# Designs tried in a protein design run: peptides against a protein of PDB entry 4KTY. Part 115

Target 1, 266 residues: chain A of PDB entry 4KTY
Amino acid sequence: YVLNDIGVIFYGEVNDIKTRSWSYGQFEDGILDTCLYVMDRAQMDLSGRGNPIKVSRVGSAMVNAKDDEGVLVGSWDNIYAYGVPPSAWTGSVDILLEYRSSENPVRYGQCWVFAGVFNTFLRCLGIPARIVTNYFSAHDNDANLQMDIFLEEDGNVNSKLTKDSVWNYHCWNEAWMTRPDLPVGFGGWQAVDSTPQENSDGMYRCGPASVQAIKHGHVCFQFDAPFVFAEVNSDLIYITAKKDGTHVVENVDATHIGKLIVTKQI

## One batch from the design tools (peptide; made by RFdiffusion4, then SolubleMPNN)

Design b2_p19_1_s4 (from b2_p19_1, 9 letters changed)
Fold by OpenDDE base, seed 2:
Structure b2_p19_1_s4 (fold): chain B 266 residues (1-266), chain A 19 residues (1-19)
Amino acid sequence: as target 1 above (266 residues)
Amino acid sequence: SKEELLKKFEESVLLYETV
């Protein structure tokens, strides 16, 4: 979890799981210095840099460029005109070194790129970390722990009303740490995510959220447990929007989101 | 039907770039 500098990332579809190699390169020249630089750019106090809770939370914010001129600019429009297509990256080293050299966000990333770079950051700083892939990963935009799918009378999705979304797959990280800020038993693996999805107390960041807490439905524990819970456990709520403005719940599916969660033991 | 709804939902699923 710390020593492996090459990993495997799962992606694709739940019925057609694919893998790609990713070079983390946490021991490569300049990478540790870059990780320290990232924390400097975050204006992280020196006293906090030894706390994996703070480090992982700062990392989740800084690996994305939003809010703070962090490492990676996300792009999901399939254009990628002013940088490198997300699929062209093979590892974290070039991204991190470019960031350090240019002192500007690097273009472009998607979830596995964010997760790959974040994994390097965590491992470089001595935090055991791994990448997790969730198939049918929900993005709850209104913090109600469900996916509200609004349908037209003809059964088509009403994109204007439907604010929540689902990704075919999504990658994030789990970091190993004690959680003295939580009740006993909620240490261990913590979900952290640097892909900019939702605002968390003023910044696009996510976690650390206790995996044990999520598994047991304890969404009240910091940080961002409701969001992570929703990614893997949201019910699909099918709502028909009538022409008169009324809403009717037509169906509920509790089995589709988080259909499969995969990680490689490294 | 539930199956029809699921099909419509799956058509609306966002797709990450193919690696």
Scores: peptide ipSAE 0.410, ipTM 0.885, DockQ to the pose 0.717
Fold by OpenDDE base, seed 1:
Structure b2_p19_1_s4 (fold): chain B 266 residues (1-266), chain A 19 residues (1-19)
Amino acid sequence: as target 1 above (266 residues)
Amino acid sequence: SKEELLKKFEESVLLYETV
């Protein structure tokens, strides 16, 4: 979880699981220096740099370019004219070294690129970390722990009526740490995500969220537990939007979101 | 049916790049 410099990232569909190799390169020349530089750019106090809770939260914010001129610019529209297509990256090293050299965000990333770079960052700083892939990953945009699926009267989905969305898969990270800020038993693996999805107390960041807390439905624990819970356990709520503006719940499916969560065992 | 709803849902799922 710390020493491996090459990994495998799971992607694709739940019925057609695929893997891609990723070079983390946490021991490559200049990479540790770049990770320290990232924390410097975040203006992180030295006293906080020894705290994996603070470090992982800062890393979550800084691996994406939003808010703070962080490492990676995301793109999901298949237009990559001013940078490198996300699929062209094979590891973290080139990205981090470009960031350090240019002192500007690197283009472009998607979830596995964010997760790969973030994994390098965590491992460089001595935090055990792994990448997690969630198939049918929900993005709850209205904080109701549901995935709202709006249907027209003819039964067709109308995606314009909600900002909620589901990805075929999504990658994020889990970092191992104690959580003295939480009750006993909620340390261990913490979900953290650097892919910019939602604003968390003023910045695009996510976590650390206790995996144990999420598994037991404790969504009140910091940080961002409701969002991570929704990613893996949202109910699909099929809602018919009537012409008169009324909404009718047609069906509920509690089994589809987070149908499979995969991580490499080390 | 539930199966028909699921099919329609799956068609609306966002896709990350796989290449």
Scores: peptide ipSAE 0.459, ipTM 0.903, DockQ to the pose 0.691
Fold by OpenDDE base, seed 5:
Structure b2_p19_1_s4 (fold): chain B 266 residues (1-266), chain A 19 residues (1-19)
Amino acid sequence: as target 1 above (266 residues)
Amino acid sequence: SKEELLKKFEESVLLYETV
């Protein structure tokens, strides 16, 4: 998980799984220096740089450009003016070296680009890390651990009322570490995500969230466990908004979100 | 039906690039 410098990222649809190669290049010239530079830009204390909990949390914030002029600017509008289309990237090295040389955020990324660069960052700093792909990945916007789908009386989705969203797939990272800040048994793999999705205590960041905690429904454990739990385990709640302003729950589907989670075992 | 609701939901799913 630390030594492999080339990987595979899963994407596509749950019934049409696809793979793409990604070069992490954590041992390439200038990459370690760039990772240190990223932590410098985050104004991270030297004492914290040896703590994988702090490093992974800072990394989740700094790999995206939000809040702190971090590494990557996200774009989902299919225009990509003034930069490189997300699909044109083949690895982390060019992105990180561009960031180091320009000292400005690099355009553009989507989830697999964020995950690829973040994986390089973690591995470069000696943190075992892998990329995870979740199909039908929920984005809970109101922290209720549900995917609330508001419907018109005719059965069509009301996009104005529906604040939660679901991605066809989403990529994030898992990092291996001990969690002395949590009860015994919740170390090991920790979910971390650098794609800017939700504000976590003032910054667009996510994790580390204990995979074991998420698996067993312990959403009270830091960091961002409710959000990660919702990504993989939200119930779909179909709600009809009536003309009189009342809401009626029509159906609940507990099987669709997080239908498939895939990671490479290397 | 549940299947009809699911179809409407799937039409609202956000898409990342697949290239």
Scores: peptide ipSAE 0.400, ipTM 0.882, DockQ to the pose 0.718
Fold by OpenDDE base, seed 3:
Structure b2_p19_1_s4 (fold): chain B 266 residues (1-266), chain A 19 residues (1-19)
Amino acid sequence: as target 1 above (266 residues)
Amino acid sequence: SKEELLKKFEESVLLYETV
């Protein structure tokens, strides 16, 4: 989880799982320097740099460009003018070195690119890390731990009312650390995500959230446990919006979000 | 039906790149 510089990222559809290779390159020339530079740009104090909780949280913020001119600019509209299409990247090295050289955010990334770069960052700094892929990954926008799907009376989705979204797949990272700030048993793998999805206490970041806590429904533990829980466990709530403005729950499906979570076994 | 709702849901799912 630290020494392996080449990895596999799972993607595609739940019924047609695909893999792509990703070169993390945490030992390549200039990469450690770039990771330190990232923490410098974040104005991270030296004392915090030895704390994997703080480092992973800062990393989750800085690997995306939002708020702080971090490493990667996301693009999801299939328009990649003035940059590199997300699918063209084969590893983290070129991205990180470009960031270090230009001192400007690199274009463009999607979830696996963010996860790949973040994995390099964590491993480079001695934090065991892996990429996980969640199929049917929910994005809860209103923090209600549900995926609210609003339908018109004719059965079409009401896009104005439906604010939550679901990705066919989403990649994020798990980082291994102790959690002395949490009760006993909630150390180990921690979910961290650098893909900009939601604002967390002032900036686009996510985690570390205890995987054990999430598995047991403990969403009260820092950081961002409710959001990560929702990504993997949200119920689909089908709501019909009536013409008179009333809402009726038509159905609830608790089986589709987080249908499959996959990571490479090492 | 539940199956019809699921179909509509799946059609609304956002897509990351697959290549």
Scores: peptide ipSAE 0.394, ipTM 0.879, DockQ to the pose 0.688

Design b2_p19_2_s1 (from b2_p19_2, 10 letters changed)
Fold by OpenDDE base, seed 5:
Structure b2_p19_2_s1 (fold): chain B 266 residues (1-266), chain A 19 residues (1-19)
Amino acid sequence: as target 1 above (266 residues)
Amino acid sequence: SKKEKILKELQEKAIKNYF
């Protein structure tokens, strides 16, 4: 989880799983220097740089350009006029070296690019890490641990009221560390995500969230456990908005979100 | 089904990864 410099990323659809190779290149020239530069740009205290909890949280913020002029600019409009299309990247090295050279955010990334670069960052700093792909990944934007789908009386989706969304797939990272800030048993794999999705206490960042805590429903544990829990376990709540302003729950689907979660073992 | 129609509509309106 630290030594492998080439990986596999899963993408596509649940019924048509696809894979691509990704070069992490954590041992290539200039990459460690760039990772240190990233922490310098984050103004991270030296005392925190030996703590994988702090490092992974800072990394989740800094791999995206939001808030802090971090590494990657996300784009999902299929227009990439001022940079490189996300699909054109084949590894982390070119992105990180461009960031170090230009000292400006690199364009453009989507979830697997963010996850690939973040995986390099973690492994480069000696934190065991892997990429995870979640098919039918929820984006809960109001922190209620469910996906609220608002319907018109005719059964069509009310796009104005429906704020939550579902990715066909989403990639993030798991990082291995002890969690002395949590009760015994909640160390090990921690979910961390650098794709800018939601604000977490002032910045677009996510994690580390204990995978064991999430599996046992302990969403009160820092950091961002409710959001990660919702990504993999949200119920779909179908709500009909009546003309009089009342809401009626029509259906609940507990099987759609988190249909498949995949990661490479080594 | 009604459920499949709704899910399809949500997926079409949702943010998409282009890869």
Scores: peptide ipSAE 0.283, ipTM 0.823, DockQ to the pose 0.354
Fold by OpenDDE base, seed 1:
Structure b2_p19_2_s1 (fold): chain B 266 residues (1-266), chain A 19 residues (1-19)
Amino acid sequence: as target 1 above (266 residues)
Amino acid sequence: SKKEKILKELQEKAIKNYF
């Protein structure tokens, strides 16, 4: 989980799983220096740099450009006129070295690019890490642990009222660490996500969230466990918005979100 | 199914990864 410099990222759909190679390059010239530079740009205290909890949380914030002029600018509008299309990247090295040389955010990334760069960052700093792909990944926008899908009376989705969304797939990272700040048993794999999705206590970041805690339904533990829980466990709540302004729950589907979570053993 | 149609519609209108 630390020594492998080439990996595989899963993408596509649950019924049509695809893979791509990704070069992490954590041992390439200038990459460690760049990871240290990222922490410097974050103004991370030296005493915290030995703590994988703090490092992974800072990395989650800094791999995206939001808030802090971090590494990658996300784009999902299929317009990449001022940079590199996300699909053109084949590894983390070029991205990190461009960031180090330009001292400006690199354009552009999507989830697998964020996850790839973040994986390099973690591994470079000695934190065991892997990329996780979740098929039918929920994006809970209102932090209620469910996907609220508003329907017109004809059964079509009301896109104006529906704020929650579902990715056909989403990539994030799991980092291995002890969690002395949590109850016994909630160490090990921690979900961390650098794709800018939701604000977490003032910054676009996510995690570390205990995978074990989430699996046991404990979403009260730091950090961002409710959001990660919702990504993998949200029920789809179909709500008909009536013309009179009333809302009626028409259906609940507990089977679609998080149908398959895939990670490669490395 | 009706659920599948709604889910597909939701996904088509949602943010997409282009890879």
Scores: peptide ipSAE 0.313, ipTM 0.845, DockQ to the pose 0.386
Fold by OpenDDE base, seed 2:
Structure b2_p19_2_s1 (fold): chain B 266 residues (1-266), chain A 19 residues (1-19)
Amino acid sequence: as target 1 above (266 residues)
Amino acid sequence: SKKEKILKELQEKAIKNYF
C-alpha cells in the first residue's frame, strides 16, 4: 500500500465539473520535518502526536493561519497583493517549505489549497486522507443546521441580514481513523477542514467529524458534526424581511445543498 | 428558476472561490 503523492482536486460548478492536479509531496525532503514543526508550533504535547484524532484536529487548526500563526492565510477578495494567488499553487511542498523557512504564514490560500496542504500533512503523518469536494456547500454561521436567506421585498438577497452563505463548491478532507471516543461503527472516514470558516471551541478548526455519523444524522458526535452536516444537508430557508420588521418564510428548499459530493478513493 | 437566481445572487454576494 503506497499513498499517492499526486492527486486530483475537483472544483467548478455541479454542471461544469473541473479538475486540477495537486502535488502532495508527503515524501519530499523536509516535508515530514515541516509537519513536525507545525505540531511544535501548535504546542502539541508529544503524547498526543500518535493519536490521529488529536493530530487531525490540530492540523485543521494549524493549516490555516488564524489564531495560531498557522500555515496558510486565506483570501477571497480576488486581490492578492502580498503573496501568491491561490490558483498559482500547484502543490503543497512549496507552501510547507516556505512556512518552515520563514516561520510565518504563507499567502494565499482558498479551500483547495487548504485541503491540498492538509492532505499532505495528514498523509505525511501516516493518516490516510483524501480531498472531498462538495458542490453547493453551505456555510452555516449560526449553527442552526439551516441556511437562512433573507430577501428584500423585491426578491433580491438582503446581504446585511443574511449571515449564512453557500459556496459554489467547497473542498475539505476526509481522514481515516478509528474513533474510540465514539460509539462502535463511527470510525473510518472523518471529515476534517482546515479552511477557516467557523470557530470551534475557540479556534478556527473543524473535525474530525464521523462521516458515518453525519450520514445518519448523529450531529451530537464530536467534533463539529453540526457544521459538517449543514455543509452537505442544510435546507435553504428563504425569508422575506418586510419593512415593518416582520419575517415571512417564502420558500424552503431541501434539495439544493450538497448536490454533488466528489472524492477520489484512496 | 427563481430559486436558482436567488442562489446565484447569494453566491455572488457571499464568499466565493476564485480558481
Scores: peptide ipSAE 0.252, ipTM 0.842, DockQ to the pose 0.388
Fold by OpenDDE base, seed 3:
Structure b2_p19_2_s1 (fold): chain B 266 residues (1-266), chain A 19 residues (1-19)
Amino acid sequence: as target 1 above (266 residues)
Amino acid sequence: SKKEKILKELQEKAIKNYF
């Protein structure tokens, strides 16, 4: 998880799982220096740089460009006129070296690109890390641990009222660390996500969230456990918005989100 | 099914990964 410089990223659909190789390149010239530069840009104190909890949280913020002129600019509008299409990247090295050279955010990334670069960052700094792909990944943006899908009376989605969304797949990272700040048993793999999805205490970042805690429904522990829990376990709530302004819950689907979570074993 | 149709519509209207 630290020494492998080439990985596999899962993507596609739950019934048509696809894989691509990704070169992490954590041992390539200039990559460690770039990771240190990233922490410098984050103004991270030296004492914190030895703490994987702080490092992974800072990395989560800095791998995306939001808030802090971090590494990658996300784009999901299928228009990449001022940069590289996300699908064109084959590894982290070119992205990180471009960032270090230009000192400006690199365009463009989507979830697997963010996850790939973040995986390099973590591994460079000696934190065991892997990429996780969640199929039917929820994006809860009203912090209620469910996906509220508002429907018109005709059954069409009311996009104005429906703020939550579902990814066909989403990639994030798991980082291995002890969690002395949590109760015993909640160390090990921690979910961290650099794809800019939601604001966490003032910045677009996510984690570290204890995978064990989430698996057992403990969402009260730092950091961002409710959001990560929602990504993998949100109920779909179908709500019909009536013309008279009333809302009626018509259906609940507790099985759709998090249909499959895949990660490489090594 | 109706649910499948709604989910597809939701995903098409939501942010989408292009890969």
Scores: peptide ipSAE 0.275, ipTM 0.820, DockQ to the pose 0.388

Design b2_p19_2_s2 (from b2_p19_2, 14 letters changed)
Fold by OpenDDE base, seed 4:
Structure b2_p19_2_s2 (fold): chain B 266 residues (1-266), chain A 19 residues (1-19)
Amino acid sequence: as target 1 above (266 residues)
Amino acid sequence: DKKKKIEEELQKKAVETFF
């Protein structure tokens, strides 16, 4: 197995797919040291550093700055005055080396930046990994495995009644590992996501979630399978909020979320 | 199309920014 230093990240829209080159640089000087430093900052026991399940979960938490002063600060408000705009990054090396040098979170990232850095982290530590782009990716905020869309009686969207959202696209990672903690057949690719979206047992992290399990609708398996499942398979529930406070389901769309999932072959 | 309009509104709230 030969790991590529340069990758392609898919983004844009389903009808206008775009690609972005990303330099992972997992073999560049100082990168392995930085990855070890990341695990040190996470106070990860040495015994766990050989376990890809633990490593990927820790990486998921530590690549984002939330909770633990991890690598990247996310920002989506188009105000990047105190750092580098997410779109300006071209690879993981500068980010990781800055983190190691400054010992402070690096500003700023969005999903593909998180995914890029996380991919480097995983590959650097010998975990086969790839970036996955999901178009029309759901962000289930209330853990109900559906995407709620509230409408006023006039048909306008009421965005105040739910925190659920749909990314035009979202990038996360898949890491290859055995899952002895799961039933046979649910090893292989595991979804992991370092973009801070939801709290998972006390920290903003996601995965590893068995891709096979999710594909077959098994959301009971650790870690964060329901959330990942929702990202790729949530139904859109159109709900009209009546003036009297009642909610009426107007429509259900089971085809919108996860319309296209793309990854580069390793 | 009402559905399309709704989808567009949803996307506006969750869009990655590129420069």
Scores: peptide ipSAE 0.085, ipTM 0.761, DockQ to the pose 0.396
Fold by OpenDDE base, seed 5:
Formats: C-alpha cells, structure tokens, sequence
Structure b2_p19_2_s2 (fold): chain B 266 residues (1-266), chain A 19 residues (1-19)
C-alpha cells in the first residue's frame, strides 16, 4: 500500500465497470519535495507532520485548490479551455511537478484525478493508502444522512428543490493509521477525500473517517463520518411538494446508494 | 415503473463527472 507506484482506478457504471491505469510515482524525483511543499503551503506546523491524522486531513484540503490555492482545480463542464482535460492525465507526477514549478493550482481534475494525486501524496509520506470507487455515490448537501428527492405533484423531479445529488461513481481514498483520538478498535482504514464536495469546519476537506466506525453506524466520530456514511448508505426519500407548501413522504429506497464499493488489492 | 423512471431522471440530472 506504500511501495506500489502504479495502480488501477475503477470507474464507469455498476453494470459496465471500467478500469484505468494510474501512475502514482511517489518515488520519482521531485515528488517528495513537492509533497513537503504542499504542507508548507498549508502552513502546517512541523509537530503535526508526523501525525497521519493531521497529514491526511491537511492533504484532503490541499489536493484541491479551494480555500488555499491547493494542487488541483476541479471542473465538470466538459470545456476545460484553460488547462488539461481531466481524462488526459495518466498519473500524479506531471500534476505535482507542474504545481511545484508554477506554484499555482493545476487545471483540471475530477474525482479519480483528485484520488490519484492524493494517493501519491499519502504514499509519498509513508501513509499506506488506496483508492476506493463507490458506484451510486450520494452527495448529501445538508448533513441529514438522507437523499431528499423532491417531486412535483405530477411525479416529476423538482430540480429547484432537490439539492442532494448522486454520482454515477465517485473515487476517494482510504489511509491506514492508528486513531488514538477514537475508542479502541476504530483505527485501520480511514476514509479521506480531496474532491471538493462539502465544507468541513471551514474548508473543503473530508476525513479521516474511521471505516470501522462507519460500518457500525458511529457517525459521531471525527472527522466527517456523517458525510461519508451518507455517501455509501443514505436512503432515498421521495417527497412530494404540495402546492400549499406541505411535504409528503411518498417512498423510501434503501437500496439505491452504494450498490458497489471497489478497491484494488495491492 | 414510476420508481424506475424517477431514478433515471434523477441520475441523468445528478451525474456531474465526465470520463
């Protein structure tokens, strides 16, 4: 989980799973220096740089450009006029070296690019890490652990009221570490995500969230466990918005989100 | 199936990634 510098990322649809090779290159010249530079740009205290909890949390913030002029600018509009299309990247090295050279955010990334670069960052700093792909991944925007789908009286989706969304697939990372800040048994794999999705206590970042805690429904454990829990386990709540402003729950679907979670064994 | 139709419409509107 640290030594391998080439990996495979899963994407596509649950019924048509696809794979893409990704070169992490954590041992290539200039990459460690760039990772240290990233932590310098984050103004991370030296005392925290030996703590994988702090490092992974800072990394989740800094791999995206939001808030702090971090590594990658996300874009999902299929234009990409001022940079490189996300699909054109084949590995982390070119992105990280460009960031170090230009000292400006690199354009552009989407989830697998964020996950690829973040995986390099973690492995480069000695933190075992892997990429995870979740098919039908929920994006809960109001932290209520459910996907609220608002319907018109005719049964069509009301796109104005429906703020929650579902990715056909989403990639994030799991990092291996002890969690002395949590009860015994909740160390091991921790979910971390550098794709800018939601604000977490002032920054676009996510994790580390204990995978074991999430599996057992302990969403109260730091960091961002409710959001990660919702990504893989939220129910779809179909709500009809009446003309008089009242809401009626029409249906609940507990099977739609998180149909498949895949990671490659190293 | 009404449920399937809603899910398909939701997915088409909610997908934000291109690969």
Amino acid sequence: as target 1 above (266 residues)
Amino acid sequence: DKKKKIEEELQKKAVETFF
Scores: peptide ipSAE 0.115, ipTM 0.757, DockQ to the pose 0.429
Fold by OpenDDE base, seed 2:
Parts: sequence; structure tokens; C-alpha cells
Structure b2_p19_2_s2 (fold): chain B 266 residues (1-266), chain A 19 residues (1-19)
Amino acid sequence: as target 1 above (266 residues)
Amino acid sequence: DKKKKIEEELQKKAVETFF
């Protein structure tokens, strides 16, 4: 069993799937040291570093720069004046080595960059991991497991009221581990996400969430199962916000989110 | 050239949308 140090990340559209090569480089010089450094920066105790649950959760927090001066600064405004555009990265090695050298967050990343670096982190530490791409990936902002799309009377989206959003695609990771903290049968692949989307108990992190639990609707299982569930299975609720302050549900679309989830088996 | 195209597509596609 040998983990690949080069991978493929899926992106694009559901009807026009595209792939990007990504060099994980988990065995490159300095990368293991950097991963250990990341855990040091997280102030992770030594006793927990052998626990993939704790490691993956810490990794999901530390691969993004929020809260803890982690590895990557996200940017989605198409202005990358003070760093490297997310699309310019070809792998994890340069990012991680820059982080180790500068001891400052690296600019910039988006979902596939976060996922790529996180994949390296996990694999470097002996955790089997893969990148998952979800097309039409929901971002539930209020943890109600649905996408509330508020519309003006003219039918246009009210961006002020609409807090939820949908990515045309989103990449995160799945990490393989046992889950003794969960009921039997919910080990295996665990969804973890280092893209800073929502605060999870005080930090921008996500997972590990049991893929099996999510698949069977067990959103009560730690960690962040409701959020991951919503990413792949939330309904779109179109709500017209009337001038009188009343809200009327105009439409419900249960088919839009999570139309395709793609991953390369490791 | 291919890299540039991929970069453009990634930038374009990595955006939150509202419907």
C-alpha cells in the first residue's frame, strides 16, 4: 500500500467536469517537519497527535489561517495583490514550505487549494485521505439544514437577507479512520474541510463527520455533520420577502444541491 | 497555455452563487 503523492482534483460544472493535477508531496523533504510544526502552532498536545480524529480536526482548523494563523489565507474576490493567486498553485509543497519558513499564513487559497494542502497534511501523518468535489455545494449559514433564498418582489435575490449560498462546486477531504467515539459502523471515511466556511465551536473548522452517518441522515453525530449534510442534501427554499415584512415560501427545490459528488479512490 | 486556461476556469468556477 503506497499513497500517491500526485493526485487529481475535480472541478468545473456537473455537465462539464474538469480535472486538475495536484502534487501532494507528502514525502518531500521538510513536509513532515512542516506538518509537525503545524500541530505545534496549534498547540496540540503530544498525546493527541496519534489520534486521527483529533489530528484531522486540528488540521481542518490549521490549514486555514483564520483564528490561529494557520497555513492558508482564503480569498474569493479575484484580487490577489499580496500573494499568489489560488489558481497558480500546482501542489502543496511550496505552500507548506513557505509557511514553515515564513511562519506566517500563505496567500492565497480557495477550496481546491485548501483541500490539496489538507490532503498532504493528512497523508503525511499517515491518515489515508482523498479529495472530494461536490457540485452545487450548499453553504448553510444558519445551521437549519436548508438553503434560504430570499427574493425581492421582482424575483431577484435579496442579498442582504440571503445568508446561505451555493458553490457551483466545492472541494473538501475525506479521511479514513475508526470512530470509537461514534456507534459501531460509522468509522471509515470521514468528511473534513479546511476551507473556512462556518465557525465550529469557536473555530473555522469542519469534521471529522462520518460519511456513513451523513449518508443515513445521522446529523447528530460529531463533528459538524449538519453542515456537511446540508452541503450535499439541503433543499432550496425560495422565500419572497414582502415590503410589509411578511415572508412567503414561493418554491422548494429538493434536487438542486449535491447533484454529483466525485472523488478518486485511493 | 493549458495552465492558463485551467487557471481561468478555476477562478471562474470557484465562486459562491445565489439562485
Scores: peptide ipSAE 0.078, ipTM 0.611, DockQ to the pose 0.110
Fold by OpenDDE base, seed 3:
Structure b2_p19_2_s2 (fold): chain B 266 residues (1-266), chain A 19 residues (1-19)
Amino acid sequence: as target 1 above (266 residues)
Amino acid sequence: DKKKKIEEELQKKAVETFF
């Protein structure tokens, strides 16, 4: 999880799983220097750089360009005229070296690109890390641990009221660390996500969230456990918005989100 | 049927691009 410099990222559909190779290149010239530069740009103190909890949280923020002129600019509009299409990247090295050279955010990334670069960052700094793909991954925008789908009386989705969304797939990272800040048993794999999805205490970042805690329904522990829990286990709540302004819950689907979570074993 | 359609619409609105 630290020494492997080439990996596999799962994507596609739950019934048609696809794989893409990704070169992490954590041992390539200039990459470690760039990772240190990233922490410098984040103004991370030296004492914190030895703490994988702080490092992974800072990395989660800095791999995306939001808030802090971090590494990658995300784009999902299929218009990539001012940079490189997300699918054109084959690894982390070119992205990180471009960032270090230009000192400006690199365009463009999507979830697997963010996860790939973040994986390099973590591994460079000696933190065991892997990429995780979640199929039917929920994006809870209002922090209520459920996906609120508002429907018109005719059954069509009310896009104005429906703010939550579901990715066909989403990639994030798991980083291995002890969690002395949490109760015993919640160390090990921690979910961290650099794809800018939601604001966490003032910045677009996510984690580290204890996988064990989330697995057992403990969402009260730092960091961002409710959001990660929702990504993999939120219920779909179908709400009909009546013309008179009333809302009626018509259906609840507890099986749609997080149908499959895949990661490479080694 | 209708539920499936809604699910497909939600999925189509959040699709990662791959070449």
Scores: peptide ipSAE 0.151, ipTM 0.775, DockQ to the pose 0.405

